# Designs tried in a protein design run: peptides against a protein of PDB entry 5VVV. Part 176

Target 1, 276 residues: chain A of PDB entry 5VVV
Amino acid sequence: FLCGVVEGFYGRPWVMEQRKELFRRLQKWELNTYLYAPKDDYKHRMFWREMYSVEEAEQLMTLISAAREYEIEFIYAISPGLDITFSNPKEVSTLKRKLDQVSQFGCRSFALLFDDIDHNMCAADKEVFSSFAHAQVSITNEIYQYLGEPETFLFCPTEYCGTFCYPNVSQSPYLRTVGEKLLPGIEVLWTGPKVVSKEIPVESIEEVSKIIKRAPVIWDNIHANDYDQKRLFLGPYKGRSTELIPRLKGVLTNPNCEFEANYVAIHTLATWYKSN
Target 2, 276 residues: chain A of PDB entry 5VVV as posed
Amino acid sequence: FLCGVVEGFYGRPWVMEQRKELFRRLQKWELNTYLYAPKDDYKHRMFWREMYSVEEAEQLMTLISAAREYEIEFIYAISPGLDITFSNPKEVSTLKRKLDQVSQFGCRSFALLFDNIDHNMCAADKEVFSSFAHAQVSITNEIYQYLGEPETFLFCPTEYCGTFCYPNVSQSPYLRTVGEKLLPGIEVLWTGPKVVSKEIPVESIEEVSKIIKRAPVIWDNIHANDYDQKRLFLGPYKGRSTELIPRLKGVLTNPNCEFEANYVAIHTLATWYKSN

## One batch from the design tools (peptide; made by RFdiffusion4, then SolubleMPNN)

Design b2_p24_6_s4 (from b2_p24_6, 12 letters changed)
Fold by OpenDDE base, seed 5:
Structure b2_p24_6_s4 (fold): chain B 276 residues (1-276), chain A 24 residues (1-24)
Amino acid sequence: as target 1 above (276 residues)
Amino acid sequence: SELEKLLEKYNESKEKYKKAALAD
C-alpha cells in the first residue's frame, strides 16, 4: 500500500530542504511514499524533453538519497502530454533518455502523467492510434518495459476522476482501453468522483476498479489549494471510509502549496491509514 | 513563437483544472 504525499500542485515548488523535512515527517508517521510531480518544474511538464543540468542533477541525487535514508519511496513523475507526438520514435527516445538520466540519480520508481490535457490527438497520432487512450497506453507500456518493469510505475489518465469520464466511469471507452491494454504491473492514479472529492464512496472505487481492472492509487486533492489562492485547507483527512484501504493500491495526498500548512493534512492521513 | 504556444497550452491546462476544481 502506497501512502504519503504527491507534490502535484500548480505554483511554486517546494525547496529541497522542505522535501527533506517532509521525508522525515513521513517516516515518523509511518508513511512510505513521495511522488515528485510539481507542475511548475519546467523539466517535469513544459520542457519535459530537457535534460537536467549538472547542478540540478546533484540536487535530485541528493534528494533521492535523502528519501532512501528515511525509507521513503521516491517516485519521479514526468508529464509529456502538453506537446508530445506519441507516434514519433524520436519523442519516445527523448522520453527514454530523460528517464535514463533520472535512473542514474538512483531513482527506481516512476510515473507518467496525462492529467489536465485535451483529448485531441495531432494528425500524425490519429494515423497510428485508434484513440488517445491507445496512444497513451502504448508509450506507457513501452517506457515501463524499457525501464525493466520497475516495482512501482504509475499512470495518471486524462480521465482521472468521475466528472472527466465520458459518458460516465463505467461506460468510458477511454478507461476501458486503459484497463484492457495497460500492463498489469502499472498502477492507475485516480482523484475520486471529482477533481476535488469531498467524499470518496466505496461504491465509486468499486466502479472505477472494475473498468481499469485494478485497484487505483488515490491522488487525493482534498487539501489542494492551488485552484484558489484565497483558501487554506487546515482540516483533517475525512470523507474516506477505512473500508477503502483494502480496495486501494494507495493514497497520496496533494496538499496545500504552503508547505507549513500541511501538518494536519498529512498527520491525519497517517492516522486514517493506521486505523484499519 | 513555439514557446508562446507552449506557454498558452500550459495556461489553458491550468485554467481547465482550476475551473473543474472550483465547480466540483
Scores: peptide ipSAE 0.668, ipTM 0.952, DockQ to the pose 0.900
Fold by OpenDDE base, seed 3:
Structure b2_p24_6_s4 (fold): chain B 276 residues (1-276), chain A 24 residues (1-24)
Amino acid sequence: as target 1 above (276 residues)
Amino acid sequence: SELEKLLEKYNESKEKYKKAALAD
């Protein structure tokens, strides 16, 4: 069971010392996972093709080493979906080289994220792939196999919540393709019925699990505030029954952008997880 | 420019997320 934090917000990423402090807190609270997915990291999303510099590499190696020291699984995410051409072997090879670089930093766990992108393929991809889901699954499976089938590999669908599914969760052709074609060892990220789910009913997890043919990992935006900087969510982790735990592969909270504001968010997630 | 188009796509995706997150 993956339980911890995703740094997955829009806005200023946390500094390396905050991330190391996070790992200390995660270990202390018996949490086990950190997903590196800061949307404003240029080399994560907008400039996903760009290799890390020597200085950036040293920082990431140090961060990954610190995660290991605190027994925290460091998952490196990349979000190529803004402008990747899925059918282009050069794009696939560029993605491979980027993940090879990160693997040399000592990273062993990875994620491919296709969140917050348009469903439209370019003309070249339409000639090769029957749908956007087929294109995403193809590259995800290829990368997963290329990396030697790492123990933890995550996929974030473009339809990552109930409100983004067309026509709905159980009838989505996109999620059906993901469920049928995504390799079984790849985990699927999900935010619940909504982008910011006030509640995640058990029945909603059973519905999505059926179509994706696996238990999801919750990317939990309950404490996210990047959509409204005037909000600060200091309340407990709530609206999630502990009956979800046996029905999930994990829960990763995407908390407030302000690192110091997240004590209650992360601690109450840990209490929830240990109450099972 | 290519950069302007990429920034536009990034901003549109961010606003799509924000709009959805605020509607919830």
Scores: peptide ipSAE 0.669, ipTM 0.951, DockQ to the pose 0.928
Fold by OpenDDE base, seed 4:
Structure b2_p24_6_s4 (fold): chain B 276 residues (1-276), chain A 24 residues (1-24)
Amino acid sequence: as target 1 above (276 residues)
Amino acid sequence: SELEKLLEKYNESKEKYKKAALAD
């Protein structure tokens, strides 16, 4: 069971010292996972093709080493979906080289994120792939196999919540393709019925699990505030029954952008996780 | 420029998320 934090917000990423402090807190609270997915890391999303500089590499190596020191699984995410051409072997090779570099930093766990992108493929991709889901699954499977089938590999679908599913969760052709064609060792990220799910009913997890043919990892936006700079979520982790735990592969909270605001959010997630 | 187009796509992506997050 993956339990911890995703740094997955839009806004100024946490500094390395905050991330190290997070790992200390996660270990202390018997949480086990950190997903590196800061939207405003230029080399994570906008410039996903660009290799890390020597200085950036040293920072990431140090961060990954710190995660290991605190027995926290460091998952490196990349979000190529803004401008990748899935059918272009040069794009695939570029993605491979980027993940090879991160593997050299000592990273062993990875995520491919296709969140917050358009469903439209370019003309070249439409000639090769039957749908956007087919293109995403193809590259995800290829990368997963190329990396030697790492123990933890995550996929974030473009339809990552109930409200993004067309026509709905159980009938989504996109999620059906993901469920049928995504390799079984690849985990699927999900935010619940909504982008920011106030509640995640058990039935909603059973519904999505059926179509994706696996238990999801919750990317939990309950404490996310990057969508409204006037909001700060200081309340406890709530609206998730502990009956979800045996039905999930994990829960990763995407909390407030303000690092110091997250003590209650993360601590109460840990309490929730231990209550089963 | 290609950079301006990429920045536009990024901003559109961000606003799509924000709009969805606020609708709930």
Scores: peptide ipSAE 0.671, ipTM 0.952, DockQ to the pose 0.903
Fold by OpenDDE base, seed 2:
Structure b2_p24_6_s4 (fold): chain B 276 residues (1-276), chain A 24 residues (1-24)
Amino acid sequence: as target 1 above (276 residues)
Amino acid sequence: SELEKLLEKYNESKEKYKKAALAD
């Protein structure tokens, strides 16, 4: 069971010292996972093709080493979906080289994220792939196999919550293709009924699990405030029955942008997880 | 420019997310 934090918000990423303090807190609270997915890291999303500099490499190696010291699984995410051409072998090779570099930093767990992108393929991809889901699954399976089938590999769908599913969760052709064609060793991220789910009912997890043919990892936006920085979510982790735990592969909270605000959010997630 | 187009796509993506997060 993956339980911890995703740094997955828009806005200024956390500094390295905040991330190290996070790992110390995660270990102390018996949480085990950190997903590196900061939207405003240029080399994560907008400039996903760009290799890390020597200085950036030293920082990431130090961060990954710190995660290992605190027994926290460090998952490196990349979000190529803004402008990747899935059918172009040069793009696939560029993605492979980027993940090879991160593997050299000592990273062993990875994620491909296709959140917050349009469902439209370019003309070249339409000639090769039957749908956007087929294109995403093809590259995800290829990267997973290229990396030697790592123990933890995550996929974030474009339809990552109930409100993004067309026509709905149980009838989505996109999620059906993901469930049928994504390799079984790849985990699927899910956010619940909504982008910001006040509640995640057990029945809603049973519904999505059926179509994706696996238990999801929850990317939980309950404490996310990047959509409105005038809001700060200081309340406990709530609206999730402990009956979800045996039906999930994990829970990763995407909390407030303000690192100092997240004590209650993360501590109450840990209390929730240990109450099962 | 190619950079301006990429920034536009990034901003559109961000605003799509924000709009959904506020509607929910």
Scores: peptide ipSAE 0.670, ipTM 0.953, DockQ to the pose 0.904

Design b2_p24_7_s1 (from b2_p24_7, 12 letters changed)
Fold by OpenDDE base, seed 5:
Structure b2_p24_7_s1 (fold): chain B 276 residues (1-276), chain A 24 residues (1-24)
Amino acid sequence: as target 1 above (276 residues)
Amino acid sequence: SDNDIAIEFEKKRLEKEKAELAKL
């Protein structure tokens, strides 16, 4: 069971010292996972093709080493979906080289994120792939196999919540393709019925699990505030029955952008996880 | 262009913000 934090918000990323302090807190609270997915990190998303500099490499190696010291699984995410051409072997090779570099930093766990992108494929991809889901699954499976089938590999779908599913969760052709064609060793991220789910009913997890043919990992935006800069979400982790735990592969909270605001959010997630 | 990527990013941020505003 993956339990911890995703740094998955828009806005200023956390500094390396905040991330190290997070790992110390996660270990202390018996949480086990950090997903590196900061949207405004240029080499994570907008410039995903660009290799890390020597200085950036040293910082990431130090961060990955610190996660290992605190027994926290460091998952490196990349979000190539803004402008990748899935059918272009050069793009696939560029993604491979980027993940090889991160593997050299001592990273062993990875994620491919296709959240917050347009559903339209380019003309070249339409000639090769039957749908956007087929294109995403193809590259995800190829990268997963290329990396030697790492123990933890995550996929974030473009339809990552109930309200993004067309026509709905149970009937989504996109999620059906993901469920049928994504390799079984790859985990699927999900935010619940909404992007920010006030509640995540057990029935809603049973519904999505059936179509994706696996238990999801919750990307939980309950404490996310990147969409409302005037609010801090200081309340407890709530609206999730402990009956979800045996039906999930994990829960990763995407909390407030302000690192200092997240004590209650993360601590109450840890209490919830240990209460089952 | 870098401008097109920035505009797409801003549109998607706005779509996420609109999708959240429409859920309120």
Scores: peptide ipSAE 0.032, ipTM 0.672, DockQ to the pose 0.051
Fold by OpenDDE base, seed 4:
Structure b2_p24_7_s1 (fold): chain B 276 residues (1-276), chain A 24 residues (1-24)
Amino acid sequence: as target 1 above (276 residues)
Amino acid sequence: SDNDIAIEFEKKRLEKEKAELAKL
């Protein structure tokens, strides 16, 4: 069971010292996972093709080493979906080289994120792939196999919540393709019925699990505040029954952008997880 | 910036979800 934090918000990423402090807190609270997915990390999303500089590499190596020291699984995410041409072998090779570089930093767990992108493929991809889901699954499976089938590999679908599913969760052709064609060792990220789910009913997890043919990992935006800079979510982790725990592969909270605002959010997630 | 566009896009998505919620 993956339990911890995703740094998955828009806005200023946490500094390396905040991330190290997070690992100390996660270990202390018997949480086990950190997903590196800061939307505004240029080489994570907008410039996903660009290799890390020597200085950036040293920072990431130090961060990954710190995660290991605190027994936190460091999952490196990349979000190539803004401008990747899925059918272009050079793009696939560029993605492979980027993940090879991160593997050299000592990273062993990875995520491919296709959240917050348009559903439209370019003309070249339309000639090769029958749908956007087919393109995403193809590259995800190829990368997963190329990396030697790492123990933890995550996929974030473009339809990552109930409200983004067309026509709905159980009938989504996109999620059907993901469920049918995504390799079984790849985990699927899900935010619940909504991007920011006030509640995640058990029935909603059973519904999505059926179509994706696996238990999801919750990307939990309950404490996310990047969408409203005037809000701080200082309340406890709530609206998730502990009956979800045996029905999930994990829960990763995407908390407030303000690092120090997250004590209650993360601590109460840990309490929730231990109450099972 | 491209970042501002991404933030605005997510805000619009979340506003759309909030607006769908407010219709219920």
Scores: peptide ipSAE 0.036, ipTM 0.682, DockQ to the pose 0.048
Fold by OpenDDE base, seed 3:
Formats: structure tokens, sequence, C-alpha cells
Structure b2_p24_7_s1 (fold): chain B 276 residues (1-276), chain A 24 residues (1-24)
């Protein structure tokens, strides 16, 4: 069971010292996972093709080493979906080289994120792939196999919540393709019925699990505030029954952008997880 | 220019953030 934090918000990423402090807090609270997915980290999303500099590499190596020291699984995410051409072997090779670089930093767990992108393909991809889901699954499976089938590999779908599914969760051709064709060792990220789910009913997890043919990992935006700068949710982790735990592969909270505002968010997640 | 591409991506980001905000 993956339980911890995703740094998955828009806005200023956390600094390396905050991330190291996070790992210490995660270990102290018996949480086990950090997903590196900061939307405004240029080499994560907008410039995903760009290799890390020597200085950036040293920082990431130090961060990954710190995660290991605190027994935290460091998952490196990349979000190529803004402008990748899935059918272009050079693009696939560029993605491979980027993940190879990160693997050399000592990273062993990875994620491919296709959230917050347009649900369309370029002309070249339309000639090769029958749908956007087929393109995403193809590259995800290829990368997963190329990396030697890492123990932890995550996929974030473009339809990552109930409100983004067309026509709905149980009938989505996109999620059906993901469920049928994504390799079984790849985990699927899900935010619940909404992007920011007030509640995640058990029935909603049973519905999505059926179509994706696996238990999801919750990307939980309950404490996210990047979408509303006036929002500071300091409330406990709530609206999630502990009956979800046996039905999930994990829960990763995407918390407030303000690092110090997250004590209650992360601590109450830990309490929830240990109450099972 | 590289700056124009960055600005266009930033606009698209802001439009997506607004579109997500409108879906909340």
Amino acid sequence: as target 1 above (276 residues)
Amino acid sequence: SDNDIAIEFEKKRLEKEKAELAKL
C-alpha cells in the first residue's frame, strides 16, 4: 500500500530542504511514499525533453538518497503529454533517455502523467493509434518494459476523475482501453469522483476499479489549494472510509502549496491509514 | 521566439487552471 505525499500542485515547487523535512515527517508518521510531480518544475512537464544539468542532477541524487535514508519510496513522475508525439520514435527515445538519467540518480520508481492535457492527437498519431488512450498505453507499456518493469510504476490517465470521464466512469472508452491494455503491473492514479473530491465513496472506487481492472492509487486533492489561493484547508483527512484501504493500491495526498500548512493534512492521513 | 512559446504554454496553463476551476 503506497501512502504518503504527491508534490503535484501548480505554483512554486518545494525546495530540497522542505522535501527532506517531508521525508523525515513521513518516516516518523510511518508513511512510505513521495511522488515527485511538481507541475511548474520545467523539466518535469513543459521542458520534459531537457536533461538535468550537473547541478540539478546532484540535487536530485541528494534528494533520492535522502528519501532512501528515511525509507521513503521516491517516485519520479514526468508529464510529457503537453506536446509529445506518441508515434515518433525520437520522442519515445528522448523520454527513455530522460528516465535513464533519473535511474542513474538511484531512482527505481516512476510515473507517467497524462493529466491536464487536451484529449486529442496530432495527425501523425491518428495514423498510428486508434485512440488517445491507445497512444498513452502504448508508450506507457513500452517505457515500463524498457525500465525493466519497476516494482512501482504509475500512470495518471487524462480521465483521472469521475467528472472527466465520457460519458461516465463505467462506460468510458478511454478508461476501458486503459484497463484492457495497460500492463497489469502498472498502477493507475485517480482523484475520486471529482478533481477535488469532498468524499470518495467505496462504490465509486468499485466502479473505477472494475473498468481499469485494478485497484487505483488515490491522488487526493482534498488539501490542494493551488486552484484557490484563498483556500487553506487545515481540516483533517476526511470523507474517506477506512473501508477504502483494502480496495486501493495507495493514497498520496497532494496538499497545500505552503509546506508548513500540511502538518494536519499528512498527520491525519497517517492516522487514517494506521486505523485499519 | 523561445519566449513566445513559453508565454503560449503559460497562457494554456492559465486557461487549463481556469477550466479546472470552472469544473470544481
Scores: peptide ipSAE 0.028, ipTM 0.636, DockQ to the pose 0.051
Fold by OpenDDE base, seed 2:
Structure b2_p24_7_s1 (fold): chain B 276 residues (1-276), chain A 24 residues (1-24)
Amino acid sequence: as target 1 above (276 residues)
Amino acid sequence: SDNDIAIEFEKKRLEKEKAELAKL
């Protein structure tokens, strides 16, 4: 069971010292996972093709080593979906080289994210792939196999919550293709009924699990505030029954952008997880 | 709702990111 934090918000990423403090807190609270997915890290999303500099490499190696020191699984995410051509072998090779570099930093767990992108392929990809889901699954399976089938590999769908599913969760052709064609060793991220889900009912997890043919990892935006700078949610992790735990592969909270605001959010997630 | 605000924000952010990429 993966339980911890995704740094998955828009706006200023956390500094390296905040991330190290996070790992110390996660260990202390018996949580085990950090997903590196900061939307405004240029080499994570907008400039995903660019290799890390020597200085950036030293910082990432230090961060990954710190996660290991605190027994936290460091998952490196990349979001190539803004402008990747899935059918272009050069693009696939560029993605492989980027993940090879991160593997050299001592990273062993990875994620491919296709959240917050257009649901359309370019003309070249339409000639090769029958749908956008087929293109995403093809590259994800290829990267997973290229990396030697790592123990933890995550996929974030473009339809990552109930409100983004067309026509709905149980009838989505996109999620059906993901469930049928994504290799069984790849985990699927899910956000619940909405982008910010007040509640995640057990029945809603049973519905999505059926179509994706696996238990999801929750990307939980309950404490997210990047979309509203006036919001500061200091309340507990709530609206999730402990009956979800045996039906999930994990829960990763995407919390407030303000690092100091997240004590209650993360601590109450840990209390919730240990109450099962 | 908080969800509606989030969806509207993400759409605006995606439009901004596309406009930044189109300048490169």
Scores: peptide ipSAE 0.026, ipTM 0.658, DockQ to the pose 0.833; fails the geometry check

Design b2_p24_7_s2 (from b2_p24_7, 12 letters changed)
Fold by OpenDDE base, seed 1:
Structure b2_p24_7_s2 (fold): chain B 276 residues (1-276), chain A 24 residues (1-24)
Amino acid sequence: as target 1 above (276 residues)
Amino acid sequence: SDNDIAIEFLKKRLEEEKKLLAEL
């Protein structure tokens, strides 16, 4: 069971010292996972093709080593979906080289994210792939196999919540393709019925699990505040029955952008997890 | 709702990113 934090918000990423402090807190609270997915890290999303500099590489190696020291699984995410051409072998090779570099930093767990992008393909991809889901699954499976089938590999769908499913969760052709064609060792991220789900009913998890043919990992936006920088979400982790735990592969909270605001959010997630 | 605010924020952010990429 993956339980911890995803740094998955828009806005200023956390500094390396905040991330190291997070690992110490995660260990202390008996949580086990950190997903590196900051939207405003240029080399994560907008400039995903760009290799890390020598200085950035040293920082990431130090960060990954710190996660290992605190027994936290460090998952490196990349979001190529803004402008990748899925059918172009050069683009696939560029993505492979980027993840090879991160593997050299000592990273062993990875994620491919296709959240917050247009639900369409370019003309070249339409000639090769029968749908957007087929294109995403093809590259995800290829990368997963290229990396030697790592123990933890995550996929974030473009339809990552109930509201984004067309026509709905149980009938989505996109999620059906993901469920049928995504390799079984790849985990699927999900935010619940909504982008910001105040409640995640057990029945909603059973519904999505059926179509994706696996238990999801919850990307939990309950304490996310990037969408409203005038607010801080300081309340407890709530609206999730502990009966969800045996029906999930994990829970990763995407909390407030302000690192110092997240004590209650993370501590109460840990209490929830240990109460099962 | 917070969900509606979040969806509008994400749409705006995607439009901004697409514009920036088109200017490169």
Scores: peptide ipSAE 0.751, ipTM 0.968, DockQ to the pose 0.839
Fold by OpenDDE base, seed 2:
Structure b2_p24_7_s2 (fold): chain B 276 residues (1-276), chain A 24 residues (1-24)
Amino acid sequence: as target 1 above (276 residues)
Amino acid sequence: SDNDIAIEFLKKRLEEEKKLLAEL
């Protein structure tokens, strides 16, 4: 069971010292996972093709080593979906080289994210793939196999919550293709009925699990504030029955942008997880 | 709702990113 934090918000990423402090807290609270997915890391999303510099490499190696020291699984995410041509072998090779570099930093767990992008393909991809889901699954499976089938590999769908499913969760052709064609060793991220889900009913997890043919990892936006940074979400982790725990592969909270605001959010997630 | 605000924010951010990429 993956339980911890995704740094998945828009806005100023956390500094290395904040991330190291997070790992100390996660270990203390018996949580086990950190997903690196800051939207405003240019080399994570907008400039995903760009290799890390020597200085950036030293920082990431130090961060990954710190996660290991605190027994936290460090998952490196990349979001190529803004402008990747899935059918172009040069693009696939570029993605492979980027993940090879991160593997050299000592990273062993990875994620491909297709959240917050247009639900369409370019003309070249339409000639090769039957649908957008087929294109995403193709590259995800290829990367997963290229990396030697790592123990933890995550996929974030473009339809990552009920609101984004067309026509709905149970009838989505996109999620059906993901469920049928994504290799079984790849985990699927899910946010619940909404982008910001006040509640995640057990029935909603049973519904999505059926179509994706696996238990999801929750990307939980209950404490996210990137969409309205004049607000802080200081309340407890709530609106999730402990009956979800045996039906999930994990829960990763995407909390407030302000690192100092997240004590209650993360601590109460840990209490919730241990209450099962 | 917070969900509606979040969706509007995500749409705005995506359009900003697409504009920046088109200018490169």
Scores: peptide ipSAE 0.733, ipTM 0.967, DockQ to the pose 0.831
Fold by OpenDDE base, seed 3:
Structure b2_p24_7_s2 (fold): chain B 276 residues (1-276), chain A 24 residues (1-24)
Amino acid sequence: as target 1 above (276 residues)
Amino acid sequence: SDNDIAIEFLKKRLEEEKKLLAEL
């Protein structure tokens, strides 16, 4: 069971010292996972093709080593979906080289994210793939196999919540393709019925699990404030029954952008997790 | 709702990112 934090917000990423402090807190609270997915890290999303510099590499190596020191699984995410051509072998090879570099930093767990992108393909991809889901699954499976089938590999669908499913969760051709074609060792990220789910009913998890043919990892936006940084979400982790725990592969909270605001969010997630 | 605000924020951010990429 993956339980911890995703740094998945828009806005100023946390500094390395904040991330190290996070790992100390995660260990202390018996949480086990950090997903590196800061939207405003240019080499994560907008410039995903660009290799890390020597200085950036040293920082990431130090961060990954710190995660290991605190027994936190460091998952490196990349979001190539803004402008990748899935059918272009050069794009696939570029993605492979980027993840090879991160593997050399000592990273062993990875994620491919296709959240917050247009639901379309370019003309070249339409000639090769029967749907957007087929294109995403193809590259995800290829990368997963290329990396030697790492123990933890995550996929974030473009339809990552109930509201984004067309026509709905149980009938989504996109999620059906993901469920049928995504290799079984790849985990699927999900935010619940909504982008910001005040509640995640057990029945909603059973519904999505059926179509994706696996238990999801919750990317939980309950404490996310990037969409309204005039607000801080300081309340407890709530609206999730502990009956979800045996039905999930994990829960990663995407909390407030302000690192100092997240004590209650993360601590109450830990209490929730340990209550099972 | 917070969800509606979030969706509008995500749409705006995506348009900003697409514009920035088109200017490169």
Scores: peptide ipSAE 0.732, ipTM 0.964, DockQ to the pose 0.833
Fold by OpenDDE base, seed 5:
Structure b2_p24_7_s2 (fold): chain B 276 residues (1-276), chain A 24 residues (1-24)
Amino acid sequence: as target 1 above (276 residues)
Amino acid sequence: SDNDIAIEFLKKRLEEEKKLLAEL
């Protein structure tokens, strides 16, 4: 069971010292996972093709080493979906080279994210792939296999919540393709019925699990505040029955952008997790 | 709702990112 934090927000990423402090807190609270997915890391999303500099490499190596020191699984995410051409072998090769570099930093766990992008393919991809889901699954499976089938590999669908599913969760052709064609060793991220799910009913997890043919990892936006900079979410982790735990592969909270605001959010997630 | 605000924010951010990429 993956339990911890995803740094998955828009806005200023956390500094290395904050991330190291996070790992110490995660270990202390018996949490085990950190997903590196800051939307404003240019080399994560906007400029995903660009290799890390020597200085950036040293920082990432230090960060990954710190995660290992605290027995936290460091998952490196990349979000190529803004402008990747899935049918172009050069794009696939570029993605492979980027993940090879991160592997050299000592990273062993990875994620491909297709969240917050247009649900459309370019003309070249339409000639090769029968749907957007087929294109995403193809590259994801290829990368997963290329990396030697890492113990932890995550996929974030473009339809990552109930409200983004067409026509709905149980009938989505996109999620059906993901469920049927995504390799079984790849985990699927899900935010619940909504982008910001105040409640995640057990029945909603049973519904999505059926179509994706696996238990999801919750990307939990309950404490996310990037969408409303005037607000801080300081309340406890709530609206999730402990009956979800045996039905999930994990829970990763995407909390407030302000690192100092997240004590209650993360501590109460840990209490929730240990209550089962 | 918070969900509606979030969806609007995400749409705006995507438009900004697409514009920036088109100018590169």
Scores: peptide ipSAE 0.750, ipTM 0.968, DockQ to the pose 0.838

